# Peptides against a protein of PDB entry 3B8E: the designs that were tried, part 1

No score or structure here was measured in a lab: all are predicted.

Target 1, 230 residues: chain A of PDB entry 3B8E
Amino acid sequence: PFLIFIIANIPLPLGTVTILCIDLGTDMVPAISLAYEQAESDIMKRQPRNPKTDKLVNEQLISMAYGQIGMIQALGGFFTYFVILAENGFLPIHLLGLRVNWDDRWINDVEDSYGQQWTYEQRKIVEFTCHTPFFVTIVVVQWADLVICKTRRNSVFQQGMKNKILIFGLFEETALAAFLSYCPGMGVALRMYPLKPTWWFCAFPYSLLIFVYDEVRKLIIRRRPGGWVE
Unless a header shows other numbers, all headers, positions and changes below count from the first letter of the chain.
Peptide ipSAE was made for these designs. It is ipSAE averaged over its two directions, with the distance scale d0 held at 1.0 Angstrom where the peptide's residues are scored. Compare it between designs on one protein only; published cut-offs may not apply.
A fold fails the geometry check if it doesn't show the stated peptide or something in it is severely misdrawn.

## One batch from the design tools (peptide; made by RFdiffusion4, then SolubleMPNN)

Design b1_p8_1_s1 (from b1_p8_1, 4 letters changed)
Fold by OpenDDE base, seed 1:
Structure b1_p8_1_s1 (fold): chain B 230 residues (1-230), chain A 8 residues (1-8)
Amino acid sequence: as target 1 above (230 residues)
Amino acid sequence: IPLLRPPP
């Protein structure tokens, strides 16, 4: 989010507080839950990595996690951001370069795409109203990310959902996201304004896409061992 | 695959 904020000079898509709520809030229990996942059925058929030559974090892992899944998650977040701003009168093209005037507290007549004037206070309310649904969008796409991380090669349907700690993690991150979104005073404390229930569904296509994408990837790996996809 | 979050 911050890279596009700098490059495109758009209103801030995701705040520092919401980023901290993701990194320290919603993701800790899900990440820990993976330590309790059952071993894949084929794990004992694989050779151990060579500790001298094989990196723990290799180019393939970086490409998959940041380059593929991370990009789909970012697209989901930005989709929610653009939809909210468009519903508030700011079309995506109008947002390009708008940050300079948007963040100026002395300009109280910033026009939207329809010629309506927005005060600094009104603009900041809309900006912070985007942060909460962006945060919720990340949580929803993280459901898929957590589920695909259960296995390296086997389908989730082969592995099953037997990890009770992982199921608890999915519940916990969702409950925390709901708490941070709807608890009274969160607008003042965290700059997180409540979101309409409909915003929870904006991420669902992206979450499904992540799941299907990884299941197809794993299917290809199982059918063609030693391919360029592995 | 570590749960790598999208770059913010």
Scores: peptide ipSAE 0.039, ipTM 0.732, DockQ to the pose 0.022; fails the geometry check
Fold by OpenDDE base, seed 5:
Structure b1_p8_1_s1 (fold): chain B 230 residues (1-230), chain A 8 residues (1-8)
Amino acid sequence: as target 1 above (230 residues)
Amino acid sequence: IPLLRPPP
């Protein structure tokens, strides 16, 4: 988020407070829940690893897969951001370079893509209204990320949803996201203004894409052991 | 129309 903010000079898509809420709030219980996941059913069919040559974790594969998934997650967040700003009169092309005037408190006549003028206060309300849906978008794509992390090779449908702590984590992060988004006073305390319920759905295609991507990857690994995907 | 505030 910050890299694109710096490179494209767009209005800030995600605030520091929302990042802290992700890192310290929504991700903690889900991350802990993975420690309680049951072993995959194929573990007894795998050849013993050579402890001198074979790493327990293929760092290169995990880093690559995480990097690719992370890019899809970021795209989901930015999609939500651009949708919200477009619905408020700011088309994506108009946002390029707009930060300079957007963040200037003395400019009260910033025009949108339709010639409507926006005061500094109005612009900041829209900006902070983007932060909350961006945060919620991250939570929705994290559902898929957490579910795909249940297994390395087997399908999630083979593994099932037996980990009660993981299920609790999914509900907890969603409940926390709803609390932070809709609790009275959060706009003042955290600069997290309430979002329209429809904005929760903006991330769903990306969450589904992450899930399908990983299931296809795992399917390829199962059908072609020792391939470039493993 | 800014979707955030009803027009005054």
Scores: peptide ipSAE 0.019, ipTM 0.640, DockQ to the pose 0.066
Fold by OpenDDE base, seed 2:
Structure b1_p8_1_s1 (fold): chain B 230 residues (1-230), chain A 8 residues (1-8)
Amino acid sequence: as target 1 above (230 residues)
Amino acid sequence: IPLLRPPP
């Protein structure tokens, strides 16, 4: 997210405080809940890890987490961001390089893609209106991420949803996201303006995509042990 | 805050 913000010079898609709320707020309980996940049924049939050669965190896991799943999560967030800005008159192409004028307090006549002029105050309202839906989008894709992290090889349907702490984590992060989005004063405190309920659904296709992608990956691993997908 | 719809 931050790299695209620098390279493309677009209006800030997600605030730093909001990022901290994701990393420290919504992800903490879910991450802890994974420590209580039951071992996969086939784990004891595998050779033990060689502690001298095999890393706990390998390049394949990093590539999957940050290169694949993380990319889909980022795309989901940016999709929501671009949709909101487009609905407010700013098409994606028009946002490229716009940050310089967008963030200038003295420019009160920034034109959108339709020739409408926007004051600095109006621009900041729409910017902060994007932050909350982006945040909620990340929480929604995190549901899928957390669920797929239950297993390395087995399907979630084989593992089941028996981890009560993980289920609690999903509800907790969702409740926290709703609290941060709709509690009075959050606009001042966190620069998170309340979002329309419809924006919660923008991430659902991406969340489903993450889930399906990982289930297909796991299916391939189960059918072809020792393949490049493992 | 009503999202300013682009003028039709």
Scores: peptide ipSAE 0.024, ipTM 0.663, DockQ to the pose 0.048
Fold by OpenDDE base, seed 4:
Structure b1_p8_1_s1 (fold): chain B 230 residues (1-230), chain A 8 residues (1-8)
Amino acid sequence: as target 1 above (230 residues)
Amino acid sequence: IPLLRPPP
């Protein structure tokens, strides 16, 4: 988020505090939960892999898959950001380079894509209103990420949802997201203004995409053992 | 709650 903010000079899509809440709050319990995931049923049926060749290739491919998933997650956050700003009169093209005037407290006549003028206060309300749905979007796509991380090869439907700690992690991150989004005073403390419940659904296509992407990847791995997708 | 209202 911050890199695109600098490169594109767009209004700040996600605050530093919200980023810290993601990295330290929402991701920590889910990450710990993965340590308690049951071994895949098929691990014991496989021939021992060569630890020097097969493991390194698999680790690189897993790292690449997580990198790609992270890009989809970021894209989901930015999608929510652009949707919110577009619904408030700022089309994506109009946001490019707008940061300079957006962040200037003395400019109270910043025009949106429809010629409506926005005061500094109004712009900051919209900006901080974007931070919360962006954060929630990340949590929603993290649901998919956490669920797909249950297995390396097997479908989630084959592994099942038996890890109670993982389930707890999903509830914890969701509860934290709801707390940060709706608790009184969060707008003042964290610059996270409350969001309409409808904004929770903006991430769902991306969460589904992550899930489908990983299930297809795993399916390919199962059908073509030793392929470049492992 | 600043309801993100569509521009008028």
Scores: peptide ipSAE 0.023, ipTM 0.664, DockQ to the pose 0.054

Design b1_p8_1_s2 (from b1_p8_1, 3 letters changed)
Fold by OpenDDE base, seed 3:
Structure b1_p8_1_s2 (fold): chain B 230 residues (1-230), chain A 8 residues (1-8)
Amino acid sequence: as target 1 above (230 residues)
Amino acid sequence: LPLYRPPP
């Protein structure tokens, strides 16, 4: 988010406080929950890995897969951001370079894509209205990320959802997201203005995409043992 | 929440 903010000079898509809430709030309990995940049912059926060849390749491929998932997560957040701003009169192309005027308190006549003028206060309300749905979008795609992390090879449907701590983590991150989104005063305290319930669904296609992507990856691994996808 | 109001 910060790199795109610097490179494109767009209005801030995700606040620093919201980033901290992701890194420290929503990700911590889920990450701990993975330590309690049961070993895959087929772990004892796996042939011993060749310590010279299989470890390095597998670690690189896992790292690449997580990198790809992270990119899909970021795309989901930015998609939500662009949709909200477009619905408020700011088309994506108009946002390029707009930050300089957007963040200037003395400019109260910033025009949107339709020629409507926006005061500084109005712009900041829209910006902070983007921060909350971006945050919620990340939480929703994190559901998929956490669920796919349960296994390396087996489908989630084969592994099941028996880890109560993981289920608790999913509940906790969702409850935290709801609390930060709807608790009175969060707009002032955290610059997270309340969102319409409909924005929770904006991330669902991306969450589904992450899930399908990983399930297909795992399916390929199961069908082609020793392939370049492992 | 500011909803875009089309210019009058």
Scores: peptide ipSAE 0.023, ipTM 0.631, DockQ to the pose 0.048
Fold by OpenDDE base, seed 2:
Structure b1_p8_1_s2 (fold): chain B 230 residues (1-230), chain A 8 residues (1-8)
Amino acid sequence: as target 1 above (230 residues)
Amino acid sequence: LPLYRPPP
């Protein structure tokens, strides 16, 4: 998010404090919960691996897959950001280079894509209104990420949702996201303005995409053992 | 409240 903010000179899509809340708040319990995940049902059926060659290849492939998932997560966040700004009169093309005037407190006549003028205060309300749903979008796509991390090879439907700590983690991160989004004073403290409930659904297609992507990946691994995807 | 007033 921050890199695109610098490169494209768009209004800030996600605040630094919000990023810290993701890294320290929403990701910690889910990460710990994975330590309690049950072994895959097929682990005992796997042939012995070559510890030197297979480990390095697997680590690279896992890293690549998580990198791809991370890109989809970022796309989900930016999608939500662009939708909110478009609904407020700022089309994506108009946002390119707009940061310079957007962040200038002395410019009170910044035009949107439809010729409406926006004061500095109005622009900052819209910006901070984007930060909260971007954060929530990350939490929603993290649901999919956490669920797919339960297994390397088996489908989530084969593994099941037996890890109660993981389930608790999903509820905890969601509750924290709701708390940070709707608690009085969060707009002042975190620059997170309250979001309409509808914005929670903007990430759902991306969360589903992540889930489907990884399930297809795992299906390929199961059908082609020893392939480049394992 | 949506700050966006649709252009007339």
Scores: peptide ipSAE 0.023, ipTM 0.630, DockQ to the pose 0.046
Fold by OpenDDE base, seed 5:
Structure b1_p8_1_s2 (fold): chain B 230 residues (1-230), chain A 8 residues (1-8)
Amino acid sequence: as target 1 above (230 residues)
Amino acid sequence: LPLYRPPP
């Protein structure tokens, strides 16, 4: 998020506080829950692997997959950001280079894509209103990430949802996201303004995409053992 | 709440 902020000079899409809430708040219980996941049912049916070549290749492939998933997560966050700003009169093309005037407190007549003028205070409200839905978007895509991390080769439908700690983690991260989004005073304390309930759904296509992407990957691995995607 | 200002 910060790299695109620097390169494109757009209004800040994600605040420092929201980043901390992701890194320390919403991801902690889910990460712990993965330590309690049951072993895959097919472990005893797998052929012996070459300990030197297959381990290194597998680590690279896992790293690549997580990198690709992380890119989809970031894309989901930016999608939500652009949707919110577009609904408030700022089309994506108009945001390019706008940061300089956007962050200037002495400019109170910044025009949107429709010629409407925005004061500094109004712009900051919209900016901080983007931070909370970006955060919530990350939580929604993390649902898919956590679920796909249950297995390496088997489908989630084969593994099932038996890990009660993982289920608790999904509820905890969602409850925390709702608390931070809607608790009175969070706008003042954390610069996290409340979001409309409709913005929770902006991430759903991306969450589904992550799930489908990983299930297809796992399906390919199961059908083509020894392929470069394993 | 986000200041949705409809275009004039």
Scores: peptide ipSAE 0.023, ipTM 0.647, DockQ to the pose 0.052
Fold by OpenDDE base, seed 4:
Structure b1_p8_1_s2 (fold): chain B 230 residues (1-230), chain A 8 residues (1-8)
Amino acid sequence: as target 1 above (230 residues)
Amino acid sequence: LPLYRPPP
């Protein structure tokens, strides 16, 4: 989010405090849950024939896959951001380079894509309105990430939701997202304004995409052992 | 509720 904010000079998609809440709040319990799932999976797995080579190749391929998933997650967040701003009169093309005028408190006549003028206060309201659903979008796409990360090779349908810690992590991050989105004072404290329930669904296509992507990946791995997608 | 300004 911050890189695109700098490169494209768009209004800030996600606040720094919100990013910290993702990194320290929503990601910690999931990371712990994945560590336990990996440990359980590794205990159940027969030692690979060549532990060093197979682990290194598998780690590199897993890292690449997770990097790709992370890119899809980022795209999901930006999609939600652009949808919200478009619904508020700011089309994506108009946002390019707009940050300079957007962040200037002395400019109270910033025009949207339809010629409507926005005061600084109104612009900040819509900006902070974007932060909450961007955060929620990340949480919703993280659901898919957590679910797919339960297994390295097996389908989620084959292994099931046996990791109680992962399930707890999903509930925890969702509860945190709801708390940050709807608790009174969060708009003042975190610059996260309340979210309409409809915005929770904006990320669902991306979560589904992540899920399908990983299931297809795992299917390819299962059908073609030793392929480049392991 | 978030303030939405619908496009005209």
Scores: peptide ipSAE 0.023, ipTM 0.634, DockQ to the pose 0.053

Design b1_p8_1_s3 (from b1_p8_1, 3 letters changed)
Fold by OpenDDE base, seed 1:
Structure b1_p8_1_s3 (fold): chain B 230 residues (1-230), chain A 8 residues (1-8)
Amino acid sequence: as target 1 above (230 residues)
Amino acid sequence: MPLYRPPP
């Protein structure tokens, strides 16, 4: 997010406070929950892995898969950001290079894509209105991430949702996202303005995409052991 | 609510 912000000179899509809430709030409990995940159902049926060859290959492939998933997550966040700004009159093309004028408090006549003038205060309200749904989008795609991390090879449908701590983690991150989105005063304290309930659904296609992507990946691994996708 | 008022 920060790299695109610098390169495209767009208004800030995700605030520092929202990043901190992700890193300290939404990621911590889910990560701990994975430590209590049950071993894959077939772990005792697998032949011993070669610790030199199989570990390195698996670490590279896992890193690539997580990198790809992270890109899909970022795309989900940016999609939500661009949709909100477009609904507020700022089309994605118009945002390119707009940052300098956007952040200048002395410019009160910044035009949107339809020629409407926006004061500095109005621009900051819409910017902070983008921060909350970007954050919520990340939480929603993290549901898929947390679920797919339960197994390396087996489908989630085969492994099941046996880890109660993982389910609790999903509930906690969702409750935190709801609290930050709807608690009075969060706009002043955290620059996170209240979220329309409809924006929770904006991330669902990306969450589903992550889930389907990983299930297809795991299916390929099961069908072609030792393939380049493993 | 969106702050944008679409042009008429």
Scores: peptide ipSAE 0.019, ipTM 0.569, DockQ to the pose 0.046
Fold by OpenDDE base, seed 2:
Structure b1_p8_1_s3 (fold): chain B 230 residues (1-230), chain A 8 residues (1-8)
Amino acid sequence: as target 1 above (230 residues)
Amino acid sequence: MPLYRPPP
């Protein structure tokens, strides 16, 4: 998200504090769940196959999968950002290069795509209105990731502890998203303005896309064991 | 309130 902000010179889609909340609050639980899941899968796969090569392949596969999922997550966040800005009169093409004028507090006549002038304060309200749904979009997309992790592991015994960690992760992420979105003072502290409940639904198409993508990937792996997608 | 006033 931050790289596209710099490259495209668009208004900031996600605040630095919000990014830290994602990294510390939402990404840690999936990472821990994955670490426990890998450790548990390694404990159960203790038949004498060369543990160095199989571990390296699994780590690379997981890293590639999460890299691809992370790109889809970012796309979901940007989609939500562009939808909100478009609903407020700023079409995506008009946002290119707008950052300099957007962030200048002395420019109070920045025009939207329809010729309406926006004050600095109005622009910052719209910007901070984008931060919360971007964060929520990431959380909702992460729900799909957690569900996907559950479906990869058909072992009922492995599902028990993993399922508790997954449920806990979903609860923690959702509770954090609700807290950051609706707690009084978050607009001042985190530059996250209160989210309309309708914006939670903007992430659902991307969560579905991730789910479909991973199921297709799993189907390809099952049909071509030892292929380049492993 | 949506800050966006639809252009007239």
Scores: peptide ipSAE 0.020, ipTM 0.583, DockQ to the pose 0.048
Fold by OpenDDE base, seed 5:
Structure b1_p8_1_s3 (fold): chain B 230 residues (1-230), chain A 8 residues (1-8)
Amino acid sequence: as target 1 above (230 residues)
Amino acid sequence: MPLYRPPP
């Protein structure tokens, strides 16, 4: 997110506090939950692997898969950001290069895509209004990530929801997202303004995309064992 | 809440 902010010179889509909430608040319980995930039902049925070649290949493929998932998460966050700004009068094309004027506290007549002028305070409220739904988008996408991480080869439907800690993690991250989004004073304390309930749905296509992506990947692995996608 | 400012 920060790289696109620098390259495109757009208003800041994700604040430092939201980054910390993702890293410390949202990802911690999921990481613990994965440590207690039960082994795949087929582990004992797998043939011995070559310990030298298969380990390195597997690490590279895991790294690539997580990299791709992370890109889809970022796309989901940016989509939500652009939708909110567009609904407030700032079309994506108009945001390109706008950062300099957007962040200048002495400019109170920044025009939106429809010729409406925005004060510095109004712009900052809209900017901070984007931070919360960006965070919530990451949480909603992480629902799919956590579910798909349960297995390497088996479908989620085959492995089932056996890990109670994972289920707890999903509730915890959702409760944290709701708390940060709707608790009074979060706008002042954390620069996270409350979001409309409709913004929770902006992430759903991306959550579904990750789920479909991983199920297709796992299906390919099952049909072509020993392929480069494993 | 997001500041909805509809275009004039």
Scores: peptide ipSAE 0.019, ipTM 0.595, DockQ to the pose 0.053
Fold by OpenDDE base, seed 3:
Structure b1_p8_1_s3 (fold): chain B 230 residues (1-230), chain A 8 residues (1-8)
Amino acid sequence: as target 1 above (230 residues)
Amino acid sequence: MPLYRPPP
């Protein structure tokens, strides 16, 4: 998010405090939950890997898969951001280079894509209105990410949801997202304005995409052991 | 809450 903010000079899609809430609030409990995840049911049935050949290739491919998932997560957040700004009169093409004028307190006549003028205060309300659903989008996408991280090869349906700590992590992320989205005063404290319930659903296609992507990947690995996808 | 009101 921050890289695109710099490169495209668009209004800040995700506030620094919101980023900290993701990194510290939503990522820590999942990371801990994965430490308690039960080993894959087939791990003890696998022959010892060749430590010289199989480790290096597998680590690279896993790293690439996580990199791809991270890109899909970012795309989900940006999609939500662009939809909200478009609903508020700012089309994506109009946001390019707008940052300087957007953040200037003395410019109170910034035009949207339809020629409507926006005061600094109005622009900041829209910006902070984007922060909450961007955050919620990341949380919803992280549900899929956390679930798929349970196994490297087995389908989630094969491994099951036996880890109670993982389930607790999913609940905690959701509760935190709800708290930050709907608790009075969060707009002032965290620059996260209240979210319409409908915005929770904007992330679901991306969460599903991640899930399907990883299940297909795992299916390929199961069908072609030792292939270039493992 | 969309603050955008289409210009009249």
Scores: peptide ipSAE 0.018, ipTM 0.584, DockQ to the pose 0.049

Design b1_p8_1_s4 (from b1_p8_1, 3 letters changed)
Fold by OpenDDE base, seed 5:
Structure b1_p8_1_s4 (fold): chain B 230 residues (1-230), chain A 8 residues (1-8)
Amino acid sequence: as target 1 above (230 residues)
Amino acid sequence: IPLYRPPP
């Protein structure tokens, strides 16, 4: 998020506090829950692997898959950011290079895509209003991430949802997201302004995309053992 | 704090 902020000179899409809430808040219980996931049902049916080559190759493939999933997560966050700003009068093209004037507290007549003027205070309100739903978007895509991490090869439908700690993690991260989004005073304390309930749904296509992506990947692995996507 | 500012 910070890289595109520097490159495109757009208004800040994600604040430091929201980043900390992701890294320390919402991901902690889910990460712990994965330690309690049961072994895959087909572990005893797998053929022997080459211990020297297959381990290193598998680590690279896992790293690549997680990198691709991370890109989809980031794309989901930016999508939500652009939707919110567009609904408030700032089309994506208009945001390019706007940061210089956006962050200048002495400019109170920044125009949106429709010619409406925005004061510094109004701009900061909408900016911080983007930070919260960006955070919520990450939580929503993390639902898919956590679910797909239950298995390496089997479908989630084959593995089932037996890990109660993982289920608790999904509820905990969602409850924390709701708390940080809607608790009185969070705008002042954390610069996390409340969001409309409709903005929770912006990430759903991306969450579904992550799920489908990983299920297709796993399906390919099952049908073509030893493929480069394992 | 306004949650939404509609365009004109």
Scores: peptide ipSAE 0.027, ipTM 0.673, DockQ to the pose 0.058
Fold by OpenDDE base, seed 3:
Structure b1_p8_1_s4 (fold): chain B 230 residues (1-230), chain A 8 residues (1-8)
Amino acid sequence: as target 1 above (230 residues)
Amino acid sequence: IPLYRPPP
């Protein structure tokens, strides 16, 4: 988010506080929950890996997969951001370079894509209205990420959802997202303005995409053992 | 809450 903010000079899509809440709040418990995940049911059925070839290739491929998933997550957040701003009169192309005027308190006549003028206060309300859905979007795509991380090879449907700590992690991050989104005063304290319930669904296609992507990846691995996808 | 809704 910060890199795109610098490169494109767009209004801040995600606040620093919200980033900290993601890094420290929503990711911590899920990460711990994975330590308690049971070994894959087929782990003992796997042939011994060649220690010279299979380890390095597999680690690189896993790293690439996580990198790709992370990109999809970021895209989900930015999609939500652009949708909200577009619904408020700011088309994506108009946001390029807009930050300089957007953040200037003395400019109260910033025009949107339709020629409507926005005061500084109005712009900040819209900006902080974007922060909350972006945060919630990240949480929703993290559901998929956490679930797919349960296994390396088996489908989630084969592994099941027996890890109670993982379920608790999903609940905790969701509860935190709801708390930060709807608790009175969060707009002032964290620059996270209240979210319409409909925005929770904006990330669902991306969560589904992540899930399908990983399930297809795992399916390929199962069908082609020793392939370049492992 | 959108402050402005562009024309359709």
Scores: peptide ipSAE 0.025, ipTM 0.664, DockQ to the pose 0.042
Fold by OpenDDE base, seed 1:
Structure b1_p8_1_s4 (fold): chain B 230 residues (1-230), chain A 8 residues (1-8)
Amino acid sequence: as target 1 above (230 residues)
Amino acid sequence: IPLYRPPP
């Protein structure tokens, strides 16, 4: 988010407070829950791995997969951001380079893509209105990320959802996201203005994409042992 | 709530 903010000079898509809420709030319980995940059902049926070659290859491939998943997550956040701004009159192309005038409190006539003028206060309201949905989008794509992390090779459908702590983690991060989005005073305290319920669904295609991507990856690994995707 | 709705 910060790199695109600098390179494209767009209005700030994600605030520092929202980042802190992700790092300290929504990710903490889910991460701990993975420590209680049951071993994969086929762990006793697998041949002994070569500790030198198989571990390094697997770590590199896992790192690449997580990097790709992280990019999809970021794309989901930016998609939500661009949709909200477009619905408020700012098309994506118009946002490029707009930050300088956007953040200037003395300019009260910044035009949107349709020629409507926006005061500084109005611009900040819509900016902070983007921060909360971006945060919620991250939580929604994290559902998929947490679920796919249950296994390395087996399908989630084979592993099942037996980890009650993981289920609690999913509930907790969602409840926290709802609390931060809808609690009175959060706009003043955290610069997180209330979220329309419809924005929760904006991330669902990306969450599904992450899930399908990883399930396909795991399927390929199961069908082609020793392939480049393993 | 969107502050502005673009024309269709």
Scores: peptide ipSAE 0.026, ipTM 0.666, DockQ to the pose 0.042
Fold by OpenDDE base, seed 2:
Structure b1_p8_1_s4 (fold): chain B 230 residues (1-230), chain A 8 residues (1-8)
Amino acid sequence: as target 1 above (230 residues)
Amino acid sequence: IPLYRPPP
C-alpha cells in the first residue's frame, strides 16, 4: 500500500497507525496459525522420505501461495479505496499525482472528476474515511485465508487445536476491526473515521476470489503430485 | 451526510 502511494502519488490509502494495527494485530494470529500448520505438516510427514528436501519444497510452496494471497489481499484493499473515492467524485485516473495538491492545506479548491471543488478539511474527511474500510477489507480477506487453512487440515485431531486457533484468530481480528472502526475517539486518535456497515461487504468478492484461487491450487496439486518436485 | 454532492 505504501509503495503505490509513493509511486502513483495518490491520496494516502492507509494510515501509518492503521498499518501498525494490521502488522501487529491482524497479521500475528495468521502468522502463528501458519507456523502451527507448517509445524504440524512437518510432524505428519515424518515418514522416512528425505526430510530436508520435502521440508524445503513445502516451505517454498507455502511461501509462494501466501505471497500470492497477500497480493490479492492488497488488491482488495485498493479496490475498496478506489470505490470509496469514486463514490465521492474522485475517479482512479484523477487520483494519479493528486497527492501534492491533496495534502496542501492552503489549497481549498481541489477539483474532483466532476468539477466539484473540495476544501482541505473535506478531502481529509474522505481520506480518513478510506483508512477504516481499507483496514476492514484486510480483515475480511484474512477471514478467507483462515478458512483456507482450515480446509487443508484433514486430520480431526489436528483440526481440534488448529480449529481453536483459527476461531480465536477470526474473533480477534473481527473484534479489533469493530473496536478500531466504531470506538469513540478513533477518528481523532488513529485518523480512522467510523465505517458504514455497507463497506464491510466491499471485500467479499475478493475473499471469495482468494478461496476459489486456493481451492483451484489445491486441486492442481492433488492432480499433479509429482510435477512441482521434478 | 454523504460529503459528495452529485454534480447537478
Scores: peptide ipSAE 0.022, ipTM 0.633, DockQ to the pose 0.047

